# Ledger of designs, part 184: peptides against a protein of PDB entry 3KDP

Target 1, 230 residues: chain A of PDB entry 3KDP
Amino acid sequence: PFLIFIIANIPLPLGTVTILCIDLGTDMVPAISLAYEQAESDIMKRQPRNPKTDKLVNEQLISMAYGQIGMIQALGGFFTYFVILAENGFLPIHLLGLRVNWDDRWINDVEDSYGQQWTYEQRKIVEFTCHTPFFVTIVVVQWADLVICKTRRNSVFQQGMKNKILIFGLFEETALAAFLSYCPGMGVALRMYPLKPTWWFCAFPYSLLIFVYDEVRKLIIRRRPGGWVE

## One batch from the design tools (peptide; made by RFdiffusion4, then SolubleMPNN)

Design b2_p25_5_s1 (from b2_p25_5, 18 letters changed)
Fold by OpenDDE base, seed 2:
Structure b2_p25_5_s1 (fold): chain B 230 residues (1-230), chain A 25 residues (1-25)
Amino acid sequence: as target 1 above (230 residues)
Amino acid sequence: MEEEKKLEEGKKLLEEAKKLMEEAS
């Protein structure tokens, strides 16, 4: 996702510390929760026809599925970023190529999409205002990711949410997001300013998209076992 | 018992991660 910022030359929606918080805070707990999830009985009981080739294919398919989910997560973050910037007068199309002027502290007359001039300090406040909602969006999307990734073939409705570790991971991740979003001093420490509660809802369409995507994927796998979607 | 141990291990790792984030901030 960060390559898009470099290629598009748009303002960075996340600080380096916030990126580290995502990588260490949001990815680690889910990974732990999933590592301790009971393997599906169907996966464990299904002997590969060819252990070498079938294992490799399965690993590639899993990697591809995670890559697709990661892309949906990134899209959710970008959407939230663009919504916040648009609410502050910067339309997505106007952000293209703006990064150089945006990051230049000596330029205090950067115009928004409506001709309003923004000082460097004002621009940085808007930039930092995007950090928290972007992070929260990733967390909310990861709720769906955590729930769906526990199973490969079975619907979430069939498997249920009996794993206490997964449930705990969801609560801890949410608590961490709330803490980083609303705790005093996080704006200075992590460049994460408090967000409006309404911005939490920007992620929900993408969480729903992940759920729909995974259920459709699983449905296809059930109907066509051994297909490329597995 | 295994789930509880795993939960405790997860909690410890989460606390370590939080500390690392605080140190990195």
Scores: peptide ipSAE 0.000, ipTM 0.214, DockQ to the pose 0.096
Fold by OpenDDE base, seed 5:
Structure b2_p25_5_s1 (fold): chain B 230 residues (1-230), chain A 25 residues (1-25)
Amino acid sequence: as target 1 above (230 residues)
Amino acid sequence: MEEEKKLEEGKKLLEEAKKLMEEAS
């Protein structure tokens, strides 16, 4: 997904520190929670017909499913990024090819979609303003991802929210996101400026999309056991 | 070099935040 920024030559929505916060801050506790999740009852009760082939196929299909979820997460982040830039005068179409001039500190007259000129400092402020919402979008979408990852075949409604560690991980991740978004000094230290509270809700459609996608996938698996969607 | 320094500061702040969250839990 990050290759899109290079190909489209648009301003970067995430800094290296923000990426680190995602990887180390938001994924660690959830990953541990998933490791302690009770084994899916339907998987554990199934004796593999062929332990070698069935394991390899399952690992590949799981990897593909995670890849698809990651793509939806990226789309959610990109959407949030484009909306914020549009609110600041930069329409998505105008961002194409703009990165070269955007990142040049000697150019102080980059025009937005409405003919307003932006200094390098102003451009960097708006760029960094996008970092926090992108991060928060990832966190909110990860809520859905964590919940759906509890089971591969059973519905979330059937399995329920029984893992206390997972629930704790969701709160920890949310609290970290709130801290990084609103704590004074994060704009300078992490290039994450304060987020409008309304932007927390921008990710919800994508979280819902992930839930719907996974429930549909699980329904297909239940109706067609042994299909390529497992 | 300046970006690396900011990255290190960010890592430190992240670890402190995690520690505070663990203590508050």
Scores: peptide ipSAE 0.000, ipTM 0.206, DockQ to the pose 0.079
Fold by OpenDDE base, seed 4:
Structure b2_p25_5_s1 (fold): chain B 230 residues (1-230), chain A 25 residues (1-25)
Amino acid sequence: as target 1 above (230 residues)
Amino acid sequence: MEEEKKLEEGKKLLEEAKKLMEEAS
């Protein structure tokens, strides 16, 4: 996902510290929760027909599914970033190639899409305003990812949310996001300014998209057992 | 056993990364 920012030469939506917070806060707890997740009843009952081929197929399919979900997560973060910048006068089209001038401390007259000039300090405030919403968007989208990853074939509605560790992980991620978003001093320490409560909802369509995607995927797997999507 | 090992490795990586974050803050 970050490669897109480098290729498009747009201002970075996340600082290095925020990226580390995502990596540490959002990847580990899910991994723990999945390790303690009871294997889906159908996974436990089906002995691999061919342990070597079925393992490879499962690894490839899991990798593809996680890759696609990761792309949706990134798109959610990018969307939130672009909306905030657009509200501050920077339309997405204008951001293309702007990074060099954006990050230059000596350029204090960077124009927005409406011809308003922005000082370096003002630009950095807007940039840092995007960090928190981007992070929060990733966390909210990861809620959906965590919930869907516990099942391979069964619907989330069929298996339910029985894993207490998963629920705890979701709570921890949410608490971390809230802490980073609203704790005084985080704007200086992590370059994460306080988030407007309304921006939490920007991630919800993408969370829903992940749920729909996974349910459709599972439906295809159920209808075509042994197909390429399995 | 392999999942537990991955979990322990993940915890170690997390602790190292937290340390790096504290040093970078």
Scores: peptide ipSAE 0.000, ipTM 0.211, DockQ to the pose 0.043
Fold by OpenDDE base, seed 3:
Structure b2_p25_5_s1 (fold): chain B 230 residues (1-230), chain A 25 residues (1-25)
Amino acid sequence: as target 1 above (230 residues)
Amino acid sequence: MEEEKKLEEGKKLLEEAKKLMEEAS
């Protein structure tokens, strides 16, 4: 999110403190939980055909898969961000290059896409209104991501949810998201304003997309064992 | 028994992570 903010010169969609909360609260604990996941029975039984080439191919495939999932996750967050800004009068095209004027506290007449003037404080309120939905979108998308990452080949329906630490991590990241979204004072402390409960559902299509994508990928692997997609 | 031990270890790690987030905020 921060890289896109710099490259596109758009208003900041997610605060640095909120990013830290994602890294420590939603990514780290689930990632550790995956280290305690039991290996799939088929992975341990396969001898490496060529230790040098198979390791490199597997690392590239893992990197590509995580890169693709990360892109879908980011798209979900940015979609929510652009919808909220558009509802407040800022169309996505108008946001391009607006950062310089947006962040200048001395400019109090920044116009939206409809010619309405916005003070610095009003702009910051709408910016901070986007932070919570963006964060919640990331968490909801991570539900699917974390569940799919526990297996390489087996469907989630076949492998089941055996890792209790992973399940616990999913509940904790959800509880953290709820706390940051609805606890009084978070608007001042973390620049996260309260979220309407309906916005939790805006991320579900992206979670479903990731889930379907991974199940299709795994289905291809199951039908073509030993393919480069594995 | 081994699963319970792993779960307790996971809870401990989570508490440590929460503490780090509170200190970093």
Scores: peptide ipSAE 0.000, ipTM 0.193, DockQ to the pose 0.070

Design b2_p25_5_s2 (from b2_p25_5, 19 letters changed)
Fold by OpenDDE base, seed 5:
Structure b2_p25_5_s2 (fold): chain B 230 residues (1-230), chain A 25 residues (1-25)
Amino acid sequence: as target 1 above (230 residues)
Amino acid sequence: SELEELLEKGKKLYEEALKLMEEAF
């Protein structure tokens, strides 16, 4: 997210406080859940034929899978960001290079894609309006990530939702997202303005995409044991 | 709260980091 913000020179899609809430609030329980599942899976692992090489391969594959999921999460967040800005008159092409003028408090006549002039305050309201949906999009996509991470090789349909830590993680992320989105004062304190309930559903296609991607990946791993996709 | 102070410190650090990047770029 931050790299695209710098490279494209677009208005800030996600605030630092929101990033901290993701990293410390939403990712903590998932990380614990994954650590427990790794421990359980490691207990159930047949003795690795070669403990050093099999461990290294498994760590690299987990890292690549999480990296890919993280990219899809970021894409989902940016999609939501661009849709909100487009609905407010700023088309994606117009946002390129706009940051310099957008963040300048002395410029009160920044034009949108339709020639409407926006004051600094109005622009910041629109920017902060994007923070909450971006965060919520990440949380909704993380639901799919948590569900798919529960199973390394088995389908979610085979293992089911029996992990209480995972369910607690999903609840915590959802509760935090609801708190940050709808609690009075969050717009002033965290620059997260109230979210329209419809935006919760905008992330669902990306959650489904992650779910399908991981199920296909797992299917390939099951069909080709020892392949490069492992 | 300690959390609000940490959030405010994090926000200040981020704003400073953004300024430093703007000055660097």
Scores: peptide ipSAE 0.000, ipTM 0.211, DockQ to the pose 0.022
Fold by OpenDDE base, seed 2:
Structure b2_p25_5_s2 (fold): chain B 230 residues (1-230), chain A 25 residues (1-25)
Amino acid sequence: as target 1 above (230 residues)
Amino acid sequence: SELEELLEKGKKLYEEALKLMEEAF
C-alpha cells in the first residue's frame, strides 16, 4: 500500500499504524494456523524423490503464503479504496498525481472528477473514511485467501476445514476488525472512522472471484499435472 | 504480550510522528 501511495502519488489509502496492525496482528495468527495445517495428502504421500524439487515445492508454498496472499489482499483493499473515492466523486484516473494537492492544507479548492471543490478538511474526512473499509476488505479477502492457500492442488471441498486454529484465527481477525472499526477513539488513534455495515460486503464479490479462480486453477492443475499453471 | 507491546510501540511511534508532522507543518 505505501509503495503504491508513493509511486502513483494517490491519497494515502491506509494509515501506517493500520498497516502494522495487518502485518503484525491480523496476519500472524493465520500464518501460524497455516503452519499447523495438515499437509496436503498428496504432498505427504509422495516420498521425497528429489530433495531439490521438494525444497522448491516448499519454497513455492511459503512464497504463496507470505507473498501472494499479501498482494491479493492489497488488491482487494485498493479496490474498496477506489470504490469509496469514486462514490465521493474521485475517479481512479483523477487520483493519479493528486497527492501533492490533496495533502496540502493550504489548497482548499481541489476539484473532483465532476468539478466539485473539496476543502482540506473534507478531503481528509474522505481519506480517513477509506482507512477502515480498506482494512476490513483485507480481512474479508484474507478469509478466502487463507482457505484457498490451505491446499496447493486439492479443492477446499476435498481437504475440508479441519484446522481449528485456522477457524480461531478467522474469528480473531474478524473480532479485531470489528474492534478497530467500532471502538470509540479509533478514529483519532488510528484514523479509522466508524464503518457502515454495508462496507463489510464490498469485498465479498472480490473474495468470491478469487475463490472461484483458485478452485478453477486447482482443477486445471489436477487435470494437467506439470503444466505452467502451477 | 509481545504482539501487544509491538502494537503499543507502533502506536506511540505513530503518535510521535503525527505530533512531529503537526509541529513541522
Scores: peptide ipSAE 0.000, ipTM 0.220, DockQ to the pose 0.030
Fold by OpenDDE base, seed 3:
Order: structure tokens, then sequence, then C-alpha cells
Structure b2_p25_5_s2 (fold): chain B 230 residues (1-230), chain A 25 residues (1-25)
């Protein structure tokens, strides 16, 4: 999120402190949980071929998996961000390069896509209105990502939810999201304004799509062992 | 079980830290 903010010069979609909360609060516990996940039934029957090459391949695959998860989360968050800004008169194309004027406290006549003038205070309210939904979207997408990442080939229904640490991580990130979204003072401390409960459901389609996509992917892997999709 | 207990303690401490941050601002 923050890198795209810098590169595209758009208004800040998510505060730096909230990014730290994601990295340290929501991602860390689930990541640890995956390290303690029970070996998949197909892996347990394999003899290690070459420990040196297999280790390098596993490290690359893990790095790629985390990179892909992060990209999916970012896409979900940015979708929510662009929807909120569009509803407030700022179309995605208009946001490109707008940061300089957006963040200038002395410019109180920044025009939206429809010619409406926005004061600095009004712009910051809209910006901060995006932070909480962006964060919540990431958490809801993480529910799906964490569940699918615990297995490589088996369906979630076949492997089951046996890792108690993973389950704990899902509750932890949800509780943190609820706290940051609804606790009084978070608008001042973290620049996260309270979220309507209905916005939690806006991210559910993304989670569902991820589940469906991963189940289809795993089905293909099971039917075609050793394919490139693995 | 010991790791789960440590993670739960860590969660509580983190939540307390967030609460203190709220009170400080």
Amino acid sequence: as target 1 above (230 residues)
Amino acid sequence: SELEELLEKGKKLYEEALKLMEEAF
C-alpha cells in the first residue's frame, strides 16, 4: 500500500502505523502458525531427494507464496480505497499525481472529478475514511489466504483445521481489526475512523473467489501430479 | 501447548499496549 502511494503519488490509502499493525499484529502470528502446520499427507510419504536443492526450492516457493498473498491483499484493499474515493467524487484517474496538492495544507480548493472544491480538512476526512475499510478488507482476505496456504495439494476439507495456532491467529487478527475499527480515539491515534459493520461483508466476495480459485487449483494438481501449476 | 500459551500472553500484551496508546493520544 505505502509503496503504491509513493510510486503513483495518490492520497495515502493506509497509514504507516496501521501497516505496522498488519505486519506485526495480523501477519506475524499466522506466519508462525504455518511453520508449525502438520505435514500434508502426501509429503509425509516422500523421501528427501537432495537436502540442499530441496531446501532452496522450498525457500523460493515460500517467498513466492507470501509475495502472491501480499499482492492479493493489496489488490483487495486498493479496490475498497478506489470505491470509497469514487463515491466521494474522486475517480481513480484523477487521483494519479494528486498527492502534492492533496497533502498541502494551504490549498483549500482541490477539485474532484466533478469540479467540487475540497478543503484540506475535508480531504483528510475522506482519506482517513479509507484507512479502516482498507485494513478490514486485508483481514477478511487473510482469512482465506491463511486457510488455503496450510495445504499445498489437499483440499481444506480433506486436510481440516488441525493447527490450533492458525485458529488462534485468525481470531487474533479479527479481534485486532474490530478493536482498531471501533475503539474510541483510534481516529486520532491511528487515523482510523469507525467503520459501519456492513463494510465487513464487502470483502467476503474476494475471500470466496480466493477459496474457489485455490480449490480449483488444488483439484488440477491432484488430477495432474507434477504439473507446472504446483 | 507452551507456544500457544506464549502467543496468547503476547496477544494480551499487544492489546494492552494498543489501549495505552489510545489513552496517550
Scores: peptide ipSAE 0.000, ipTM 0.225, DockQ to the pose 0.090
Fold by OpenDDE base, seed 4:
Structure b2_p25_5_s2 (fold): chain B 230 residues (1-230), chain A 25 residues (1-25)
Amino acid sequence: as target 1 above (230 residues)
Amino acid sequence: SELEELLEKGKKLYEEALKLMEEAF
């Protein structure tokens, strides 16, 4: 998110404090839950065919998969951000390079894509309106990520949801998202304005995309044992 | 064939999710 903000010079989609809340609040409990995840039966029983190379290949492929999932998460957040800004009159193409004028408190006539002028205060309200749904989108997409990370080869439907710590992590990050979204004063403290409940659904297509991606990956692994996708 | 079926299922579910979002908003 922050890297794209710099490169594209768009208004800040997610505040630094909110990013810290993701890193410290949302990711910690899930990471702990994964550490206590019962190893998948096939992972424990499968011995490497080539102990020297298979471990390195597997680590690289896992890293690539997590990297791809992280990119899908970021895209989900940005999608939500662009939708909200578009609904407020700022089309994605108009946001490119707009940051300099957007963040200038002395410019009170920034035009949207339709010629409406926006004061600094109005722009900041819209910006802060984007922070909450961006964060919530990341959390909802992380639900899918956490669930799929439970298994390496088997489908989620085969492994089931047995890890109580993982389930707790899902509830914890959801509760944190709800707290940050609806607790009074969060608009001032974290630059996160209240979110309409409908915006929670914006992340669902991306969560589904992650599930499909992982199930396809696992299917390829099952159909081509020892292939480059393992 | 199973990969194609899974991709098609994913596509359908994605389209359904988009419709549900449009109805919810």
Scores: peptide ipSAE 0.000, ipTM 0.233, DockQ to the pose 0.032; fails the geometry check

Design b2_p25_5_s3 (from b2_p25_5, 19 letters changed)
Fold by OpenDDE base, seed 5:
Structure b2_p25_5_s3 (fold): chain B 230 residues (1-230), chain A 25 residues (1-25)
Amino acid sequence: as target 1 above (230 residues)
Amino acid sequence: SELEELLEKGKKLYEEALKLMKEAL
């Protein structure tokens, strides 16, 4: 996310506190749940045929899967960000290079894509309005990621949602997202303004995409054991 | 509140870090 922010010079899509809430609050319990479940299902129950090579391959596969899922999460967040800014009059093309003028508190006449002038305060309200939906998008996409990462080879339909820690993690991240989105004072304290309930559903296509992608990946792995996708 | 001051300090530090990263890039 930050690389795109720096390269494209767009307004900041996600606040630092929101990132800390994702990394430390939202991802911690899910990551622990996945670590336990992977240890129980894939690593501990399968005797490695070759302990050295199978461990290395497994670490690379985990890293690649998390990297791909992280990219889809970022794309989902940026999609939500661009939709919100477009609804407020800033088309994606107009946001390119706008950061310098956007962040300048002395410029109160930044024009949107329709020629409307925005004060510094108005621009910052719109920017902070994007932070909450971006966060919620990440949380909703993480629901799919957590459900998917529960198994490397088995379908979610085969293993089911039996991990109580995973279910707890899903409730924790959802409760945190609801707290940050709707608790009074979060707009002032965390620069996260209240979210319209409709934005919770904006991320669902990306969650479904991740789900389909991983089920297809797992299906390929099951049909072609030892292939390049493994 | 102390939390708002900490958040504002954190935001300033982050903006400075971003500026430094932009200058390094």
Scores: peptide ipSAE 0.000, ipTM 0.225, DockQ to the pose 0.019; fails the geometry check
Fold by OpenDDE base, seed 3:
Structure b2_p25_5_s3 (fold): chain B 230 residues (1-230), chain A 25 residues (1-25)
Amino acid sequence: as target 1 above (230 residues)
Amino acid sequence: SELEELLEKGKKLYEEALKLMKEAL
């Protein structure tokens, strides 16, 4: 999120403190849970055919998996961000390069896509209104990603939810999202305004799409073992 | 066994970090 903010020069979609909460609060337990699930799954009991090459391949596969998850989460968050800004009069194309004027407190007449003028304070309210839904969208998408990454080949319905650390991580990230979204003072402390409960459901179609995609992927792997899709 | 021990240590450190974060917020 922050890299796209810098590259595209768009208004900040997610605050620095909120990013730290994601990195430290939501991503670490999932990472531990996935490492634990890999240890419980007899995937590691297969003697490495070649210890040097198999270690490198596993590190690359893990890196690619985390990279893909991070991209999917970012896409979900940015979708929510662009929807909120569009509803407030800022179309995605108009946001490109707008950051310089957006962040200037002395410019109080920044025009939206419809010619409406926005004061600095009004712009910051809209910006901070995006932070909480962006974070919640990441959490909801992460539910799907974590459950999906639990198994390489088996359906979630076949493997079940045996990993207690994964279950704990899902509850923790949800509790953190609820705390940051509804605790008084978070608007000042973390630049996160309270979220309407209806916005929790905005990411559900996206999470469902990811589940369907992965179940189809796993079905293909089960039907064609040894394919390139592994 | 070593990986399980490392994971358990990581879990404890994480729980402590979360507690500290909750106390700081």
Scores: peptide ipSAE 0.000, ipTM 0.222, DockQ to the pose 0.059
Fold by OpenDDE base, seed 1:
Parts: structure tokens; sequence; C-alpha cells
Structure b2_p25_5_s3 (fold): chain B 230 residues (1-230), chain A 25 residues (1-25)
């Protein structure tokens, strides 16, 4: 997210505090889930092959999968950001390079795509209105990731304990998202304004995309056992 | 190549879903 923000020079899609909440709140549960997956895969793959090489391969595969999912999450967040800004009159093309003028408090006549002038305060309100749905989008996309992680494991019993951790993680992320989205004062404290409940649904296409991606990945693994996707 | 085709199909489906969502909003 931050790289695209720098490269495209767009208004800040995700505030520093929101980034910290993602890193500490939302990324921690997937990381724990992946760590439990690694521990369990290491237990199952303990045929006497060189445990160091098999562990390294599994760590690389998990890291690659996590990186790909993280990229899809970021794309989902950016999509939600662009939809909200477009709804407020800022088309994606117009946002390119706009940051310098957007962040300048002395420029109170920044025009949107329809020629409407926006004051600094109005721009910051719409910017902060984007932070919450970006965060919520990541959380909803992480639901799909957690469910995918659940479905990868063939053992129903092992899935049960993982399911409790996953359900707890989903609950924690959702509760955090709800708290940050709807708690009074979060707009001032965290630059996260209240989100309309309808915006929670903007993440669902990306959750579906992650499901499709994982099913495609599984299909490729099934067709090419021992491939790099495994 | 098959992954790329599937990703492209997924991208198209996503764009269509996006269009439908924009039309519904």
Amino acid sequence: as target 1 above (230 residues)
Amino acid sequence: SELEELLEKGKKLYEEALKLMKEAL
C-alpha cells in the first residue's frame, strides 16, 4: 500500500496509525496461523528427508503464498479507496500526482474530477473516510485467507483446533475493525471516521478473488505435483 | 501461462463484479 502511495503520489489511502493497527492487529493472526501450519506440516512431512531442506522449502512456499495474499489484500484496500474517492468526485486518474496539492493546507481550491473545489479540511475528511474502509477491506479479505488456510488442511481434527484459533482471530479482527470504525473519537484519535455498513461489502469481491486464486493454486498443485506452487 | 489465463479471467470477473457493485451503489 505505502509503495503505491509513494509511486503514484496519491492522497494517503491508509494512515500511519491504521498501518500500525494492520501490522499489529490484523497481520499477527495470519502469521500465527501460518506458524501453526508450518509446525503441523513439519510434523506431517517428517519422513527422514533432510529436515532442514524441507523446512526451508516449506518456509519459502508459505512466505510466497503470504506475499501473494498480502498483495491481493493491498489491491482490495486500494480498490475500496478508489471507489470511495470516486463516489466523492475524485476519479482514480485525477488522484495521480494530486498528493502535493492535497496535503497542502494553504490550497483550499483543489478541484475534483467534476470541477468542485475542495477545502483542505474537506479533503482531509474524505481522506480519513478512506482509512476505515481500507482497514475493513483488509480484515474482510483476511477472512477469506483464514478460511483458505482452514480448507488446505485435510485433517478434520487438526482443522478443529485450527478452526478455534481461526475463529478467534476472525472475531478479534472483526471486533477491532468494528471498534476502530464506530467508536466515538476514532476520527480524531486514529483518523478513522465511521464507516457505513454498506462499505463492508466492497471487500467481498476481493475475498472471492482470493478464494478463486487459492482454488486455482490448488488445482495447479494437483495437476503438477512437486511444482513450485506447492 | 495457465495461471496467467486464470488470473486474467479472475481479473475480468473482478472488473465485472466491480461494475455491478458500482451500478448497485
Scores: peptide ipSAE 0.000, ipTM 0.238, DockQ to the pose 0.025; fails the geometry check
Fold by OpenDDE base, seed 4:
Structure b2_p25_5_s3 (fold): chain B 230 residues (1-230), chain A 25 residues (1-25)
Amino acid sequence: as target 1 above (230 residues)
Amino acid sequence: SELEELLEKGKKLYEEALKLMKEAL
């Protein structure tokens, strides 16, 4: 998220404190849960045919898959961000290069895509309105990521949701998201204004995309054992 | 064939999810 903010020179979609909440709050418990996940029966039973090459290939493929999932997560957050800004009169194309003027407290006449002038205070309200739904979008997409990460080859439908720690992690990150979104004072403390409940659903298409991606990946692995996608 | 079926199913579900989201918003 921050890299795109710098590269595209757009208004900040997610605050640094919110990023820390993702890293410390939403990733920690899931990471622990995955460490305690029972290895998929196929992973434990299949000794690598060639331990050196198969381990390297597997590590590369896992890193690639997680990298792709992470990109989809970021895209989900940015989608929510752009939707909110568009609803407030700032079309995505207009946001490109706008950061300098957006963050300047002395410029009180920044125009939106429709010629409406926005004061610094009004712009910051809109910016902070984007922080919460961006965060929530990441959390909702992470639900899908966590669910798919428990399986490497088998479908999620075959393995089921047996890890209680993983389930706890999902509830914990959801509770954190709800706390940050609705607790009084979070708008001032974390620059996260209250979220309309409807925005929780904005991430669902991306969560579904993650599920489809993973099921397709797993299907390829099952059909081409020992292939480059393994 | 199963890959194509999964992709098509995923596409349909994605479109339905987008529709539901638009209706909910």
Scores: peptide ipSAE 0.000, ipTM 0.230, DockQ to the pose 0.031

